Peptides against a protein of PDB entry 6A30. Designs and how they scored, part 7

Target 1, 150 residues: chain A of PDB entry 6A30
Amino acid sequence: AQDADNVLQPIMDLLDSNLTLFAKICEKTVLKRVLKELWKLVMNTMERTIVLPPLTDQTMIGTLLRKHGKGLEKGRVKLPSHSDGTQMIFNAAKELGQLSKLKDHMVREEAKSLTPKQCAVVELALDTIKQYFHAGGVGLKKTFLEKSPD

## One batch from the design tools (peptide; made by RFdiffusion4, then SolubleMPNN)

Design b1_p9_2_s1 (from b1_p9_2, 3 letters changed)
Fold by OpenDDE base, seed 5:
Structure b1_p9_2_s1 (fold): chain B 150 residues (1-150), chain A 9 residues (1-9)
Amino acid sequence: as target 1 above (150 residues)
Amino acid sequence: LPDWAKKAL
């Protein structure tokens, strides 16, 4: 449990910050689209983190997120003008998109098989993230979350 | 529920 929480907390903090912003500035259909793109990004990032770096390096997810997350100043949410909101979405999407480009610079270390403990942590993490994106049925549908992200 | 979901309701 604690090991999963340590891995999840940085991801959840990033997701909460971004989704809270998007929920304020986007209507429901746009927010659903953002949720789908974030889900794909998270799944792709997790897959790489599971397959390429050993999960033991809690610092890697944190460092990946920290390198890109520095731009969200806790600025008082002035209702951005329509132009400011679009730029904020673009910047957040750009920061998230840079996480995908890090793929090309991550040295393919040999995929070490996960230990049974690591597998259990990953399963718990995946379940927690699925529940988070489902959000009691307000978020993404279970059928969407159960499909492998292409 | 996450806070973003509460605000999206």
Scores: peptide ipSAE 0.497, ipTM 0.911, DockQ to the pose 0.434
Fold by OpenDDE base, seed 3:
Structure b1_p9_2_s1 (fold): chain B 150 residues (1-150), chain A 9 residues (1-9)
Amino acid sequence: as target 1 above (150 residues)
Amino acid sequence: LPDWAKKAL
Protein backbone atom coordinates (compact mmCIF):
# COMPACT_ATOMS: atom_id res chain seq x y z
CA ALA B 1 0.00 0.00 0.00
CA GLN B 2 2.52 2.66 1.11
CA ASP B 3 4.94 1.83 -1.72
CA ALA B 4 2.15 2.13 -4.29
CA ASP B 5 1.07 5.46 -2.81
CA ASN B 6 4.62 6.77 -2.97
CA VAL B 7 4.83 5.85 -6.67
CA LEU B 8 1.31 6.99 -7.54
CA GLN B 9 1.10 10.28 -5.67
CA PRO B 10 3.50 12.26 -7.89
CA ILE B 11 1.81 10.90 -11.05
CA MET B 12 -1.68 11.59 -9.76
CA ASP B 13 -0.77 15.10 -8.63
CA LEU B 14 0.62 15.86 -12.05
CA LEU B 15 -2.37 14.32 -13.84
CA ASP B 16 -4.78 16.26 -11.65
CA SER B 17 -2.96 19.52 -12.27
CA ASN B 18 -2.75 19.04 -16.04
CA LEU B 19 -6.27 17.65 -16.51
CA THR B 20 -7.75 20.39 -14.35
CA LEU B 21 -6.05 22.95 -16.56
CA PHE B 22 -7.15 21.23 -19.78
CA ALA B 23 -10.70 20.84 -18.46
CA LYS B 24 -10.88 24.62 -17.98
CA ILE B 25 -9.54 25.58 -21.40
CA CYS B 26 -10.73 22.74 -23.68
CA GLU B 27 -14.13 21.76 -24.99
CA LYS B 28 -15.27 18.21 -24.15
CA THR B 29 -14.18 16.74 -27.51
CA VAL B 30 -10.70 18.22 -27.20
CA LEU B 31 -10.49 17.13 -23.56
CA LYS B 32 -11.30 13.53 -24.56
CA ARG B 33 -8.50 13.68 -27.11
CA VAL B 34 -6.12 15.04 -24.47
CA LEU B 35 -7.18 12.22 -22.14
CA LYS B 36 -6.34 9.64 -24.81
CA GLU B 37 -2.91 11.14 -25.43
CA LEU B 38 -2.19 11.46 -21.69
CA TRP B 39 -3.23 7.83 -21.21
CA LYS B 40 -0.77 6.75 -23.91
CA LEU B 41 1.93 8.90 -22.32
CA VAL B 42 1.30 7.45 -18.85
CA MET B 43 1.30 3.89 -20.19
CA ASN B 44 4.52 4.46 -22.11
CA THR B 45 6.13 6.11 -19.07
CA MET B 46 5.10 3.22 -16.83
CA GLU B 47 6.40 0.70 -19.36
CA ARG B 48 9.73 2.54 -19.43
CA THR B 49 9.85 2.73 -15.64
CA ILE B 50 9.32 -1.03 -15.44
CA VAL B 51 11.92 -1.76 -18.13
CA LEU B 52 14.48 0.82 -17.00
CA PRO B 53 16.60 -0.01 -13.95
CA PRO B 54 14.75 1.03 -10.79
CA LEU B 55 14.80 4.78 -11.03
CA THR B 56 15.38 5.17 -7.29
CA ASP B 57 14.96 8.84 -7.95
CA GLN B 58 11.25 9.69 -7.67
CA THR B 59 12.54 12.87 -9.26
CA MET B 60 12.86 11.25 -12.71
CA ILE B 61 9.18 10.35 -13.27
CA GLY B 62 8.29 13.64 -11.64
CA THR B 63 10.97 15.40 -13.72
CA LEU B 64 10.04 13.74 -17.04
CA LEU B 65 6.44 14.66 -16.40
CA ARG B 66 7.42 18.02 -14.82
CA LYS B 67 9.75 18.91 -17.71
CA HIS B 68 6.68 18.52 -19.88
CA GLY B 69 4.44 20.04 -17.19
CA LYS B 70 6.73 22.98 -16.19
CA GLY B 71 4.25 25.32 -17.81
CA LEU B 72 2.16 24.77 -14.68
CA GLU B 73 4.03 26.86 -12.17
CA LYS B 74 2.79 26.29 -8.59
CA GLY B 75 1.20 29.70 -8.96
CA ARG B 76 -2.48 30.32 -8.36
CA VAL B 77 -4.27 28.91 -11.42
CA LYS B 78 -4.85 32.23 -13.07
CA LEU B 79 -7.08 31.35 -15.95
CA PRO B 80 -4.64 32.00 -18.76
CA SER B 81 -5.94 34.59 -21.15
CA HIS B 82 -7.58 33.02 -24.22
CA SER B 83 -4.30 33.51 -26.11
CA ASP B 84 -2.23 31.89 -23.35
CA GLY B 85 -4.64 28.95 -23.12
CA THR B 86 -4.43 28.30 -26.86
CA GLN B 87 -0.64 28.42 -26.76
CA MET B 88 -0.57 26.05 -23.79
CA ILE B 89 -2.84 23.59 -25.62
CA PHE B 90 -0.65 23.84 -28.71
CA ASN B 91 2.52 23.30 -26.71
CA ALA B 92 1.00 20.39 -24.77
CA ALA B 93 -0.30 18.80 -28.00
CA LYS B 94 3.10 19.26 -29.64
CA GLU B 95 4.88 17.69 -26.68
CA LEU B 96 2.41 14.78 -26.56
CA GLY B 97 2.84 14.28 -30.31
CA GLN B 98 6.61 14.14 -29.93
CA LEU B 99 6.32 11.60 -27.13
CA SER B 100 4.16 9.31 -29.30
CA LYS B 101 7.01 9.18 -31.83
CA LEU B 102 9.47 8.29 -29.09
CA LYS B 103 7.67 4.92 -28.70
CA ASP B 104 9.24 3.64 -31.93
CA HIS B 105 12.75 4.27 -30.57
CA MET B 106 12.22 2.57 -27.24
CA VAL B 107 14.63 -0.31 -27.39
CA ARG B 108 12.77 -3.13 -25.72
CA GLU B 109 15.50 -3.78 -23.25
CA GLU B 110 14.84 -7.14 -21.65
CA ALA B 111 12.38 -6.30 -18.92
CA LYS B 112 14.11 -7.26 -15.70
CA SER B 113 11.70 -9.61 -13.98
CA LEU B 114 9.82 -7.57 -11.41
CA THR B 115 9.67 -9.06 -7.94
CA PRO B 116 6.20 -10.25 -6.88
CA LYS B 117 5.97 -7.15 -4.69
CA GLN B 118 6.85 -4.86 -7.59
CA CYS B 119 4.30 -6.64 -9.79
CA ALA B 120 1.61 -6.09 -7.18
CA VAL B 121 2.50 -2.39 -6.94
CA VAL B 122 2.40 -2.02 -10.73
CA GLU B 123 -0.95 -3.82 -10.95
CA LEU B 124 -2.42 -1.60 -8.25
CA ALA B 125 -0.99 1.47 -9.94
CA LEU B 126 -2.42 0.44 -13.32
CA ASP B 127 -5.85 -0.24 -11.85
CA THR B 128 -5.87 3.09 -10.02
CA ILE B 129 -4.83 5.01 -13.12
CA LYS B 130 -7.40 3.15 -15.28
CA GLN B 131 -10.15 4.08 -12.83
CA TYR B 132 -8.91 7.65 -12.78
CA PHE B 133 -9.04 7.95 -16.58
CA HIS B 134 -12.42 6.17 -16.70
CA ALA B 135 -13.79 8.68 -14.18
CA GLY B 136 -17.00 6.77 -13.45
CA GLY B 137 -17.72 6.41 -17.17
CA VAL B 138 -17.47 10.08 -18.17
CA GLY B 139 -13.79 9.75 -19.13
CA LEU B 140 -12.20 7.14 -21.39
CA LYS B 141 -14.11 3.95 -22.25
CA LYS B 142 -13.05 0.72 -20.53
CA THR B 143 -12.49 -0.89 -23.94
CA PHE B 144 -9.99 1.84 -24.80
CA LEU B 145 -8.16 1.50 -21.47
CA GLU B 146 -7.96 -2.30 -21.77
CA LYS B 147 -6.43 -2.22 -25.24
CA SER B 148 -2.67 -1.99 -25.43
CA PRO B 149 -1.82 1.38 -26.90
CA ASP B 150 -0.57 0.60 -30.44
CA LEU A 1 -14.89 11.40 -9.70
CA PRO A 2 -11.81 13.51 -10.28
CA ASP A 3 -12.50 17.22 -10.01
CA TRP A 4 -11.60 17.77 -13.66
CA ALA A 5 -14.26 15.24 -14.70
CA LYS A 6 -16.97 16.87 -12.58
CA LYS A 7 -16.38 20.24 -14.17
CA ALA A 8 -15.83 19.35 -17.82
CA LEU A 9 -17.45 16.06 -18.74
Scores: peptide ipSAE 0.492, ipTM 0.912, DockQ to the pose 0.381
Fold by OpenDDE base, seed 2:
Structure b1_p9_2_s1 (fold): chain B 150 residues (1-150), chain A 9 residues (1-9)
Amino acid sequence: as target 1 above (150 residues)
Amino acid sequence: LPDWAKKAL
């Protein structure tokens, strides 16, 4: 559905930007660890977004993009020197940590039951994100993606 | 495949 794509696209763009950066600067084992932590973060954020009243898709995405979009300027990814890589990881982790703060603002709103239409959108979104993290088998294992993040 | 996955191959 076009609505699901509009909600997913900003998340996917953020994931693509961060994972592309991590893929350049991290060894494969570290990248897999980052993928696992990002997966947990995305799942926890989605679960809270489901349990918490729909912050209008624009406000959540807009707040996510406004808080994170100041760091991800369309700037030509200059290959960071070795010293810049650690700072970039720290900045990316700080940006991801602001997703965790969005988590704290969301906790205060009353759990609304999703409509069947909203459930279908969430299921489609979850499937799309699972496929994205699986990446044809080069990413996370299906068995990991099927487990609830503890 | 995502672009990040192509770089991890």
Scores: peptide ipSAE 0.491, ipTM 0.909, DockQ to the pose 0.455
Fold by OpenDDE base, seed 1:
Structure b1_p9_2_s1 (fold): chain B 150 residues (1-150), chain A 9 residues (1-9)
Amino acid sequence: as target 1 above (150 residues)
Amino acid sequence: LPDWAKKAL
């Protein structure tokens, strides 16, 4: 449904941007660790978003993502030194961690039970994100993605 | 495949 795409697209764009950056600066083993941490973060955020009222304001995610996305357009890719790479990972992880602060702006409306439509959107979103992190088998293993992120 | 996944190939 177009509604699922509208919710997913900003998340996917953010994931693509960050993972592309991490893939550029990290070794494969480090990238896999980043993928695992991002997966946990996404799952925890989704779980909280499912338990918390639906993000009615497409505008807030779009505005938060738009404000931070403007920083990358200055196309002079100075290859950061190894030290700069770690700081960039930390900063990008911190920016992704600010998605966790989106939790604080989610109005504590009482945990309304998801409508069947919302459940279907969440299921589709979860499947799409799982496939994305699996990346045809080059990403995270299916067995890892099927386990609850403890 | 996502562009980031090309490094994992």
Scores: peptide ipSAE 0.498, ipTM 0.909, DockQ to the pose 0.395

Design b1_p9_2_s2 (from b1_p9_2, 3 letters changed)
Fold by OpenDDE base, seed 5:
Structure b1_p9_2_s2 (fold): chain B 150 residues (1-150), chain A 9 residues (1-9)
Amino acid sequence: as target 1 above (150 residues)
Amino acid sequence: LPDWAAKAL
């Protein structure tokens, strides 16, 4: 329970802030449309967070940029010679290939079936979010929340 | 009820 609450609280605070604003400025039909889009966004984010480790793309991109950034002294923009462009493409393709392998290794480690504890946390999180979007029947219909967000 | 829903009633 407490682990689910700690993960949900930042999401719930963000949702409360946004939905409170939209409820003040939007008519009921527009608000329902906003709720549907937010529901899809939350479900897609949860699915990616469960299936894909948070590739903190920002920290990996930041670390990759920081490793390459040590060579950019103030010097004259030499147009990369035709060889330098090919080497950059080859390095980018090699990095993409390593990211794919890293993804396959991480997916292989995380494609471990959720432990019974992790399943219970996900179930509780999903129920809490569904109840929040249903809002006693004022929000989204139960039949909409039970369908795949495809 | 969520606070946002109380205002949408």
Scores: peptide ipSAE 0.454, ipTM 0.901, DockQ to the pose 0.477
Fold by OpenDDE base, seed 2:
Structure b1_p9_2_s2 (fold): chain B 150 residues (1-150), chain A 9 residues (1-9)
Amino acid sequence: as target 1 above (150 residues)
Amino acid sequence: LPDWAAKAL
């Protein structure tokens, strides 16, 4: 449990920051679309993280979070004017796009077989993230979350 | 509920 939480916390913090912003500036249909794209990104990232050795990944997630966290100035979220909202969406999309480009730089290492302990951590992590995106039914539908992102 | 979801309601 604690190990899964430690791995998930940086991702969840990033998601919370972005989704909080999007929830303020996007109407419900746009927010749902953002949620779907974030879900795909998270799933693709996790799938690769599982295939890649754990040690390099904390550094990459940490480096990604550190590179992108510099753009999220801790500044008091001034209510963005309508003009600021579009630029924030563009910046957030650009940040998400950089996460997607990290995809292309992750060398296809051979899928290492997960140990039973690692499998249990991944399952717990997946369940936690599914619940997070479902958000008591406000977020994504369970049927969407159970579909393979393929 | 996640904080974002509480704000999206």
Scores: peptide ipSAE 0.454, ipTM 0.898, DockQ to the pose 0.446
Fold by OpenDDE base, seed 1:
Structure b1_p9_2_s2 (fold): chain B 150 residues (1-150), chain A 9 residues (1-9)
Amino acid sequence: as target 1 above (150 residues)
Amino acid sequence: LPDWAAKAL
């Protein structure tokens, strides 16, 4: 449980920050599209992380996320003008794109089979993320989340 | 509900 939480928390914090921003600035249909793209990105990142384990470098995810999170504290969120919203989407997309660069720092160790413990952590993580994206039915449909991302 | 979802309702 704690190991899963430690792995998930940085991802969840990033997702929550980005989705909170998108929820404020996007129409519901646009938000659903963003959710679908984020879901694919998360799933692809997790798949690569699972195929290229181990979970040991929690420190790098946390450090990358902490470096960017410091920028958000100081700004009194003036409701950004419409132009600022587009730039915020671009910045958020860029930050999410850095999650893809986490791939480059994952040492291509040979695809070691996950231990039963690691499998359980991954399953719990996947379920938690699915629930998060479903958000009691206001997010993505369960049927969409159950399908492998194309 | 996630905070983002509460705001999207």
Scores: peptide ipSAE 0.455, ipTM 0.899, DockQ to the pose 0.517
Fold by OpenDDE base, seed 3:
Structure b1_p9_2_s2 (fold): chain B 150 residues (1-150), chain A 9 residues (1-9)
Amino acid sequence: as target 1 above (150 residues)
Amino acid sequence: LPDWAAKAL
């Protein structure tokens, strides 16, 4: 349980920050598309985190999160003008694109078989993230979340 | 519900 929480918390904080931003600035149809892309990104990241030794990921994710997390100053939520909203979407898309590039630099170390404990943590993590993206039916459909991301 | 989902309603 504690190990799952330690792995999930940084991901959930990142998701909460990004999805909260996207929910404010995107229409429902656009938000659904963003959710699908974020889901693919999360699944691909988790797949790599499972394949990569646990020690390298906490420092890299922590460093990436720490570099970008400082920019959300508690500045008065002035509803960004349509221009500011577009720039925020562009910046968020650029940040997501950088996460995709981080994808290519994570050396595929030899896929060590997960221990039973690690499998249980991953299963719990996957279920939690699926529920999070489903959001009581407001988010992604269960049928989409259960399909392997192409 | 996640906080983001409550705002998307």
Scores: peptide ipSAE 0.452, ipTM 0.898, DockQ to the pose 0.419

Design b1_p9_2_s3 (from b1_p9_2, 3 letters changed)
Fold by OpenDDE base, seed 5:
Structure b1_p9_2_s3 (fold): chain B 150 residues (1-150), chain A 9 residues (1-9)
Amino acid sequence: as target 1 above (150 residues)
Amino acid sequence: MPDWAAKAL
């Protein structure tokens, strides 16, 4: 319970501030639309945080470029002869292949099966957020909240 | 009930 609350509190504070503002200025129909968009945003953010480690392709590319960039010492930029261009493409393809394997390994290593404790925290967090968006029936319908955010 | 919902009623 407490661990879930600590994770949720920043999100809930952000939601409460925004929804309080929207509830004051929006008609009920508009507010429902805003709630639906916020729900999708929250679910997408949670999915990315829980399922997809925040390995944005940029951070992986940046880390890989930083590891391989140490090998690009001051070697005279000989204009790639036609043969060097093909070798560069081959090396780039090989690096992309290694990147895909590393991505699969990192996704697999970071897709460490949530411990039973982590699963319980996520379940509680999801329930709390669903209840918050349902708001005793004045918010989103339960049937909408139970469907996968497409 | 969240505070935003109490004001929307």
Scores: peptide ipSAE 0.436, ipTM 0.901, DockQ to the pose 0.575
Fold by OpenDDE base, seed 3:
Structure b1_p9_2_s3 (fold): chain B 150 residues (1-150), chain A 9 residues (1-9)
Amino acid sequence: as target 1 above (150 residues)
Amino acid sequence: MPDWAAKAL
């Protein structure tokens, strides 16, 4: 349980920050598309994190998240003008693009078989993330979340 | 329900 929470917390914090932003600035149809792309990104990141030894990734993800997380000062959410919203989408897309580049720097170390404990952590993590993206039916459909991301 | 989803309604 604690190990799952330690792995999930940085991902969930990232998702909460990004999805909260996207939910404010995107129409429902655009938000659904963003959710689908984030889902693919999360699944691909998890797949790589599962294949990579647990020790190196916590420090890199934690350092990247800690560097970017300080910028969201509690500044009074003045609804950004349409121009500011576009810039925020661009910045958020740029940050997501950096996550994709982080993806390319994660060296495929040899796929060690997960221990039963690691499998249980991954299953719990996957279920939690699926529920998070489903969001009681407001988010992605269960049928989409159950399909392998192409 | 996640907080982001409550705002997307």
Scores: peptide ipSAE 0.438, ipTM 0.897, DockQ to the pose 0.422
Fold by OpenDDE base, seed 4:
Structure b1_p9_2_s3 (fold): chain B 150 residues (1-150), chain A 9 residues (1-9)
Amino acid sequence: as target 1 above (150 residues)
Amino acid sequence: MPDWAAKAL
């Protein structure tokens, strides 16, 4: 449990920050689309983190999303004009699109054999993330989360 | 329920 929480916490904090923003500015249908793309991104990232050495890619996703989190200085929440919200969504969509292109360049290295303990941690992590994206039925449908993102 | 979902409703 604690090992899974330690692995998940940075991802969850990142998802919470971004989804809280998107939930405020996006209509429900747009938010569902964002959730689907984030789900694919998280699943692809987890798959790669299992297959590839953890050091390089965790830093990249953490750095990509930390680079955008630094723009949330404590400054006066000027309600972004309707134009500013659209530009933020466009920038976020552009970054998500660039992450999709990263899929094509990462060679399928042989999946490193996980220990039984590591498998249990990954399973618990996956279940926690599925529950998070389902959000008591407000988020993604269980049938979507149970299907392979491929 | 995550906090983002409570605000999205």
Scores: peptide ipSAE 0.440, ipTM 0.898, DockQ to the pose 0.438
Fold by OpenDDE base, seed 2:
Structure b1_p9_2_s3 (fold): chain B 150 residues (1-150), chain A 9 residues (1-9)
Amino acid sequence: as target 1 above (150 residues)
Amino acid sequence: MPDWAAKAL
């Protein structure tokens, strides 16, 4: 449990920050589209992170998150003017795009067989993320989350 | 429920 939480926390913090922003500036239909794209990104990132040795990537994700997280000043979210909303979406999309670029720097290491312990951590992580995106039924449908992102 | 979802309702 604790190991899965430690791995997920940086991703969840990023998701919470971005989704909180998107929830404020996007209508429900747009937010659902954002959720779907974020889900795909998270799933693809997890799939690759599982195939790649966990130790080097946590530092890179943490460093990427730390470098860009400095721009999200804890400042009182003034209601963005219409102009600020577009720039915030662009910045958030750029941050998400860097997660996608992290994907490209993840060298195709051979799919190392996960140990039973690693499998259990991954399963718990996946379940946690599924519940997070489902959000008690407000978010993505279970039927969507159970589909392979392929 | 995640905090974002509470704000999205």
Scores: peptide ipSAE 0.440, ipTM 0.898, DockQ to the pose 0.448

Design b1_p9_2_s4 (from b1_p9_2, 3 letters changed)
Fold by OpenDDE base, seed 5:
Structure b1_p9_2_s4 (fold): chain B 150 residues (1-150), chain A 9 residues (1-9)
Amino acid sequence: as target 1 above (150 residues)
Amino acid sequence: MPDWASKAL
């Protein structure tokens, strides 16, 4: 319980501030639409945080570029002959292919199966957020919250 | 009930 609350508190504070403002200025129909968009945003953010390692493609590319950039010693930039350009594209494509495999491996390795404790925390967090958006029936319908945001 | 919901009523 406490671990879930600690994870949720920043999100809940943000949601409460925004929803309090929107509840004051929006009609009920507009507020329902805002709730739906916020729900999607929260679910997408949670999914990325839990399922997708925070390795934005930019951070992986940056780390890989740094690893490969050490091999670019001051070797004489021979003007790529027409053949060298094709080989560079092929090597870049091969490196991108290896990047994809490495991404899949890193995603698999960082997609360490949530420990049973982590699963319980996530389940509690999801339930808390669903209850928050349902708001005793004033907010979103349970049937909407139970559907995948996709 | 969240505080926002109490204000939306």
Scores: peptide ipSAE 0.455, ipTM 0.908, DockQ to the pose 0.574
Fold by OpenDDE base, seed 3:
Structure b1_p9_2_s4 (fold): chain B 150 residues (1-150), chain A 9 residues (1-9)
Amino acid sequence: as target 1 above (150 residues)
Amino acid sequence: MPDWASKAL
């Protein structure tokens, strides 16, 4: 349980921040598309994180997240003018683009077989993330989440 | 339900 929480917490914090932003600025159809792309990104990142030794990536993800997370001061939600909303989308898209580049720098170390404990952590993590993206039926469909991202 | 989903409704 604790190991799963330690792995999930940085991802969940990132997802909460980004999805909260996207939910505010995107229409439902756009949000659904963003959710699908984020799902693919998360799944691909998890797949790589599972293949990579756990110790090196937590520090890099934590440091990258800590550098960008400090900028969201609790500034009064002034409804961003249409210009501010576009800039926020651009910034969020740029941050997502940096996550994709982080994906390319994650060295393919040899796929060590996961220990049974690691498998259980991954299964719990995957279930939690699936539930998070499904969001009681408001988010992605279960049938989409159960399919391997192409 | 996640907080983001409550805001998307």
Scores: peptide ipSAE 0.455, ipTM 0.905, DockQ to the pose 0.458
Fold by OpenDDE base, seed 1:
Structure b1_p9_2_s4 (fold): chain B 150 residues (1-150), chain A 9 residues (1-9)
Amino acid sequence: as target 1 above (150 residues)
Amino acid sequence: MPDWASKAL
């Protein structure tokens, strides 16, 4: 449980910050599209991270995400114009995409099979993220979340 | 429910 929380917390904090912003500025159909793209990005990042264990580099994920999260506090969020919203989505996707660079640091270790403990942590993490994106039915449909991202 | 979802309603 604690290991899953340590892996998830930085991702969840990033998602919460970005989705909170997008929920405020985006129409519901646009928000759903953003959710789908974020879901694909998260799943692809997790898949790459799962194929390239070990979870020991959690400190690097936390440090990368903490460095970018501090930038959001200082700006009085002027209500971004529609153009600013698109750029924010792109920047958020880019920031989440930088989680893929964590792959380059993790790739140095041979693709070791996940231990049963690591598998359990990943499964718990996936379930938590699925519930998060479903958001009691406000977010993505369960049937969408159960399908492999194309 | 996530905080973002409360704002999307």
Scores: peptide ipSAE 0.458, ipTM 0.906, DockQ to the pose 0.530
Fold by OpenDDE base, seed 2:
Structure b1_p9_2_s4 (fold): chain B 150 residues (1-150), chain A 9 residues (1-9)
Amino acid sequence: as target 1 above (150 residues)
Amino acid sequence: MPDWASKAL
């Protein structure tokens, strides 16, 4: 449990920051679309992280998150004007896009077979993320989350 | 419930 939480925490913090912003500025239908795209991104990232050797350097994800996290000043969330909302979505999408670029730097190592312990951690992580995206029924439908991302 | 979901209601 604790190991899964430690691995998930950086992703969850990023998701919380972005989804909190999107929940404020997006209409419900747009938010659902954002959730679906984030879900795909997270699933693709997890799938690759499982297939790719654990990035030993927690510092790389942490440094990528830390370098871009400096722009989210703790400043009083002034209600962004309509123009600021689009730029914030673009910036958030760019930050999420850097998670996709982390993909391109991950050398295609041969799919290492997960140990039973690693499988259990991944399963727990997946369940946690599914629950997070479902959000008691406010988020994505269970049927969507159980469907393999095509 | 996640904090974002509370704000989306």
Scores: peptide ipSAE 0.459, ipTM 0.906, DockQ to the pose 0.487

Design b1_p9_3_s1 (from b1_p9_3, 5 letters changed)
Fold by OpenDDE base, seed 3:
Structure b1_p9_3_s1 (fold): chain B 150 residues (1-150), chain A 9 residues (1-9)
Amino acid sequence: as target 1 above (150 residues)
Amino acid sequence: VTSWMKLAE
């Protein structure tokens, strides 16, 4: 538990900052759409961090943003005119690339399989992130969180 | 909403 907390704390702080901002500037429908896109991005980032060989943060960010950026455009998310919401989302997504740092703690680079301890950390991390996005019911539905982002 | 974490906790 302590290991998971130590690993997640910087990411959770980043997520909190961004989601707090979005919650302030977006109406409920837009916020929900943003949350869905961010969830997909986070899950994809975590999957790549765990499954794929080491990638640079910039490489991962660029790939993820390209994949999910199209989704945002297609979704036609209407953001408040007083701020460049699209740019803020883009920046937030870019900053979420820091999730790649989880690899150092969660995945042994030379091992194809996770140790039992690493598995436990991953499971706890996933549960924590799911709860965070659910936010007691004000965020994403549990059914959505249990589905594949793809 | 002042903090997203407050909603999640």
Scores: peptide ipSAE 0.317, ipTM 0.841, DockQ to the pose 0.472
Fold by OpenDDE base, seed 5:
Structure b1_p9_3_s1 (fold): chain B 150 residues (1-150), chain A 9 residues (1-9)
Amino acid sequence: as target 1 above (150 residues)
Amino acid sequence: VTSWMKLAE
């Protein structure tokens, strides 16, 4: 559990900041669409991180995320004007978009089979992320989360 | 709206 938490904490912090902002300024349907796109991005990034680079390289993800995510205000955000809100969304999306570039910054190692311990960590991590995106029912549906992203 | 993490509580 602790290993999974350590791996996920940087991305969870980034997601929490961004999703908190989006929840404040987005209409429900827009928010759902944003969540779906973020889900796909996160899943694709994790797949590459787990399958191609060794699981130990996930510390690099944290470093990269921290570098790009520092400027976003966390917590309760005052409602901005329309123009300000749009810019805030754009900036937040840009920060999250850096996740897709992580593969370019990671050293590729030969793919190895995961140990039982690593498998357990991955399973726990996936469950945690699913719960996070579901958010007690206010986020994505479980049925959507159980499907493999295309 | 509270933080995203608090919405799951």
Scores: peptide ipSAE 0.327, ipTM 0.843, DockQ to the pose 0.482
Fold by OpenDDE base, seed 1:
Structure b1_p9_3_s1 (fold): chain B 150 residues (1-150), chain A 9 residues (1-9)
Amino acid sequence: as target 1 above (150 residues)
Amino acid sequence: VTSWMKLAE
């Protein structure tokens, strides 16, 4: 559980920052669309990461997220104009997309079958992320999250 | 709302 939390925490922090921003600047309908796209991106990234050994990913994800997280601390939340908001969404999506490029740097070790422990961690991680995207009902519907993004 | 997680509250 602690290992899963440590792996997820940087991703969750990034998601929290981005989703908090999107919730402030986006209308509900736009927010839902953004959430759906982010969900797909996260699921695709996780699927790719799960196929890759999780331990090497934690340090790289943490380093990438730390480098980008420092940029948000400059707390001058200039309320971006609508145009700025779209660009910020695109940039945030791009940053999350760079997590997918992390796959290219991960040693293509052959898809080692996940150990039962790794499977349990992944399942817990998926449940946590689903709950996070649902956000007590203000986010995505559970039915959407339970449907495979395939 | 200061945090996305707090939106769940």
Scores: peptide ipSAE 0.323, ipTM 0.843, DockQ to the pose 0.565
Fold by OpenDDE base, seed 2:
Structure b1_p9_3_s1 (fold): chain B 150 residues (1-150), chain A 9 residues (1-9)
Amino acid sequence: as target 1 above (150 residues)
Amino acid sequence: VTSWMKLAE
């Protein structure tokens, strides 16, 4: 739906900026690791934004960064840039706080339960994001994206 | 490196 695309466009632009930057500065293996962590962050942020409306963006981002930042450290992801992987993910997550705007457009009701229409919009949005992260095969594998909690 | 969106094409 055109409406869903319009809502997602700001997020896609943000992702494009970050992923383009990461693709330029990261080795392939590092890039894949960053993509996986970013995917998890995006999915969890969307889930929490929809399911847990009372939480602030800062609270959600902080929780996600704490969880996923430790994962990156264990993987010893070294970025060739002056910024470490954890800091880059932190910055990306902060910017991705705009996902809250997606909530405002997709979920108008304060209720935790989504209407069938809202569910359809969310599903479409998720599909779009999955396709974006897959990027015709140059990004994340479909199998990985499908195993992510929706 | 091209835009990430272009990489998807």
Scores: peptide ipSAE 0.320, ipTM 0.841, DockQ to the pose 0.538

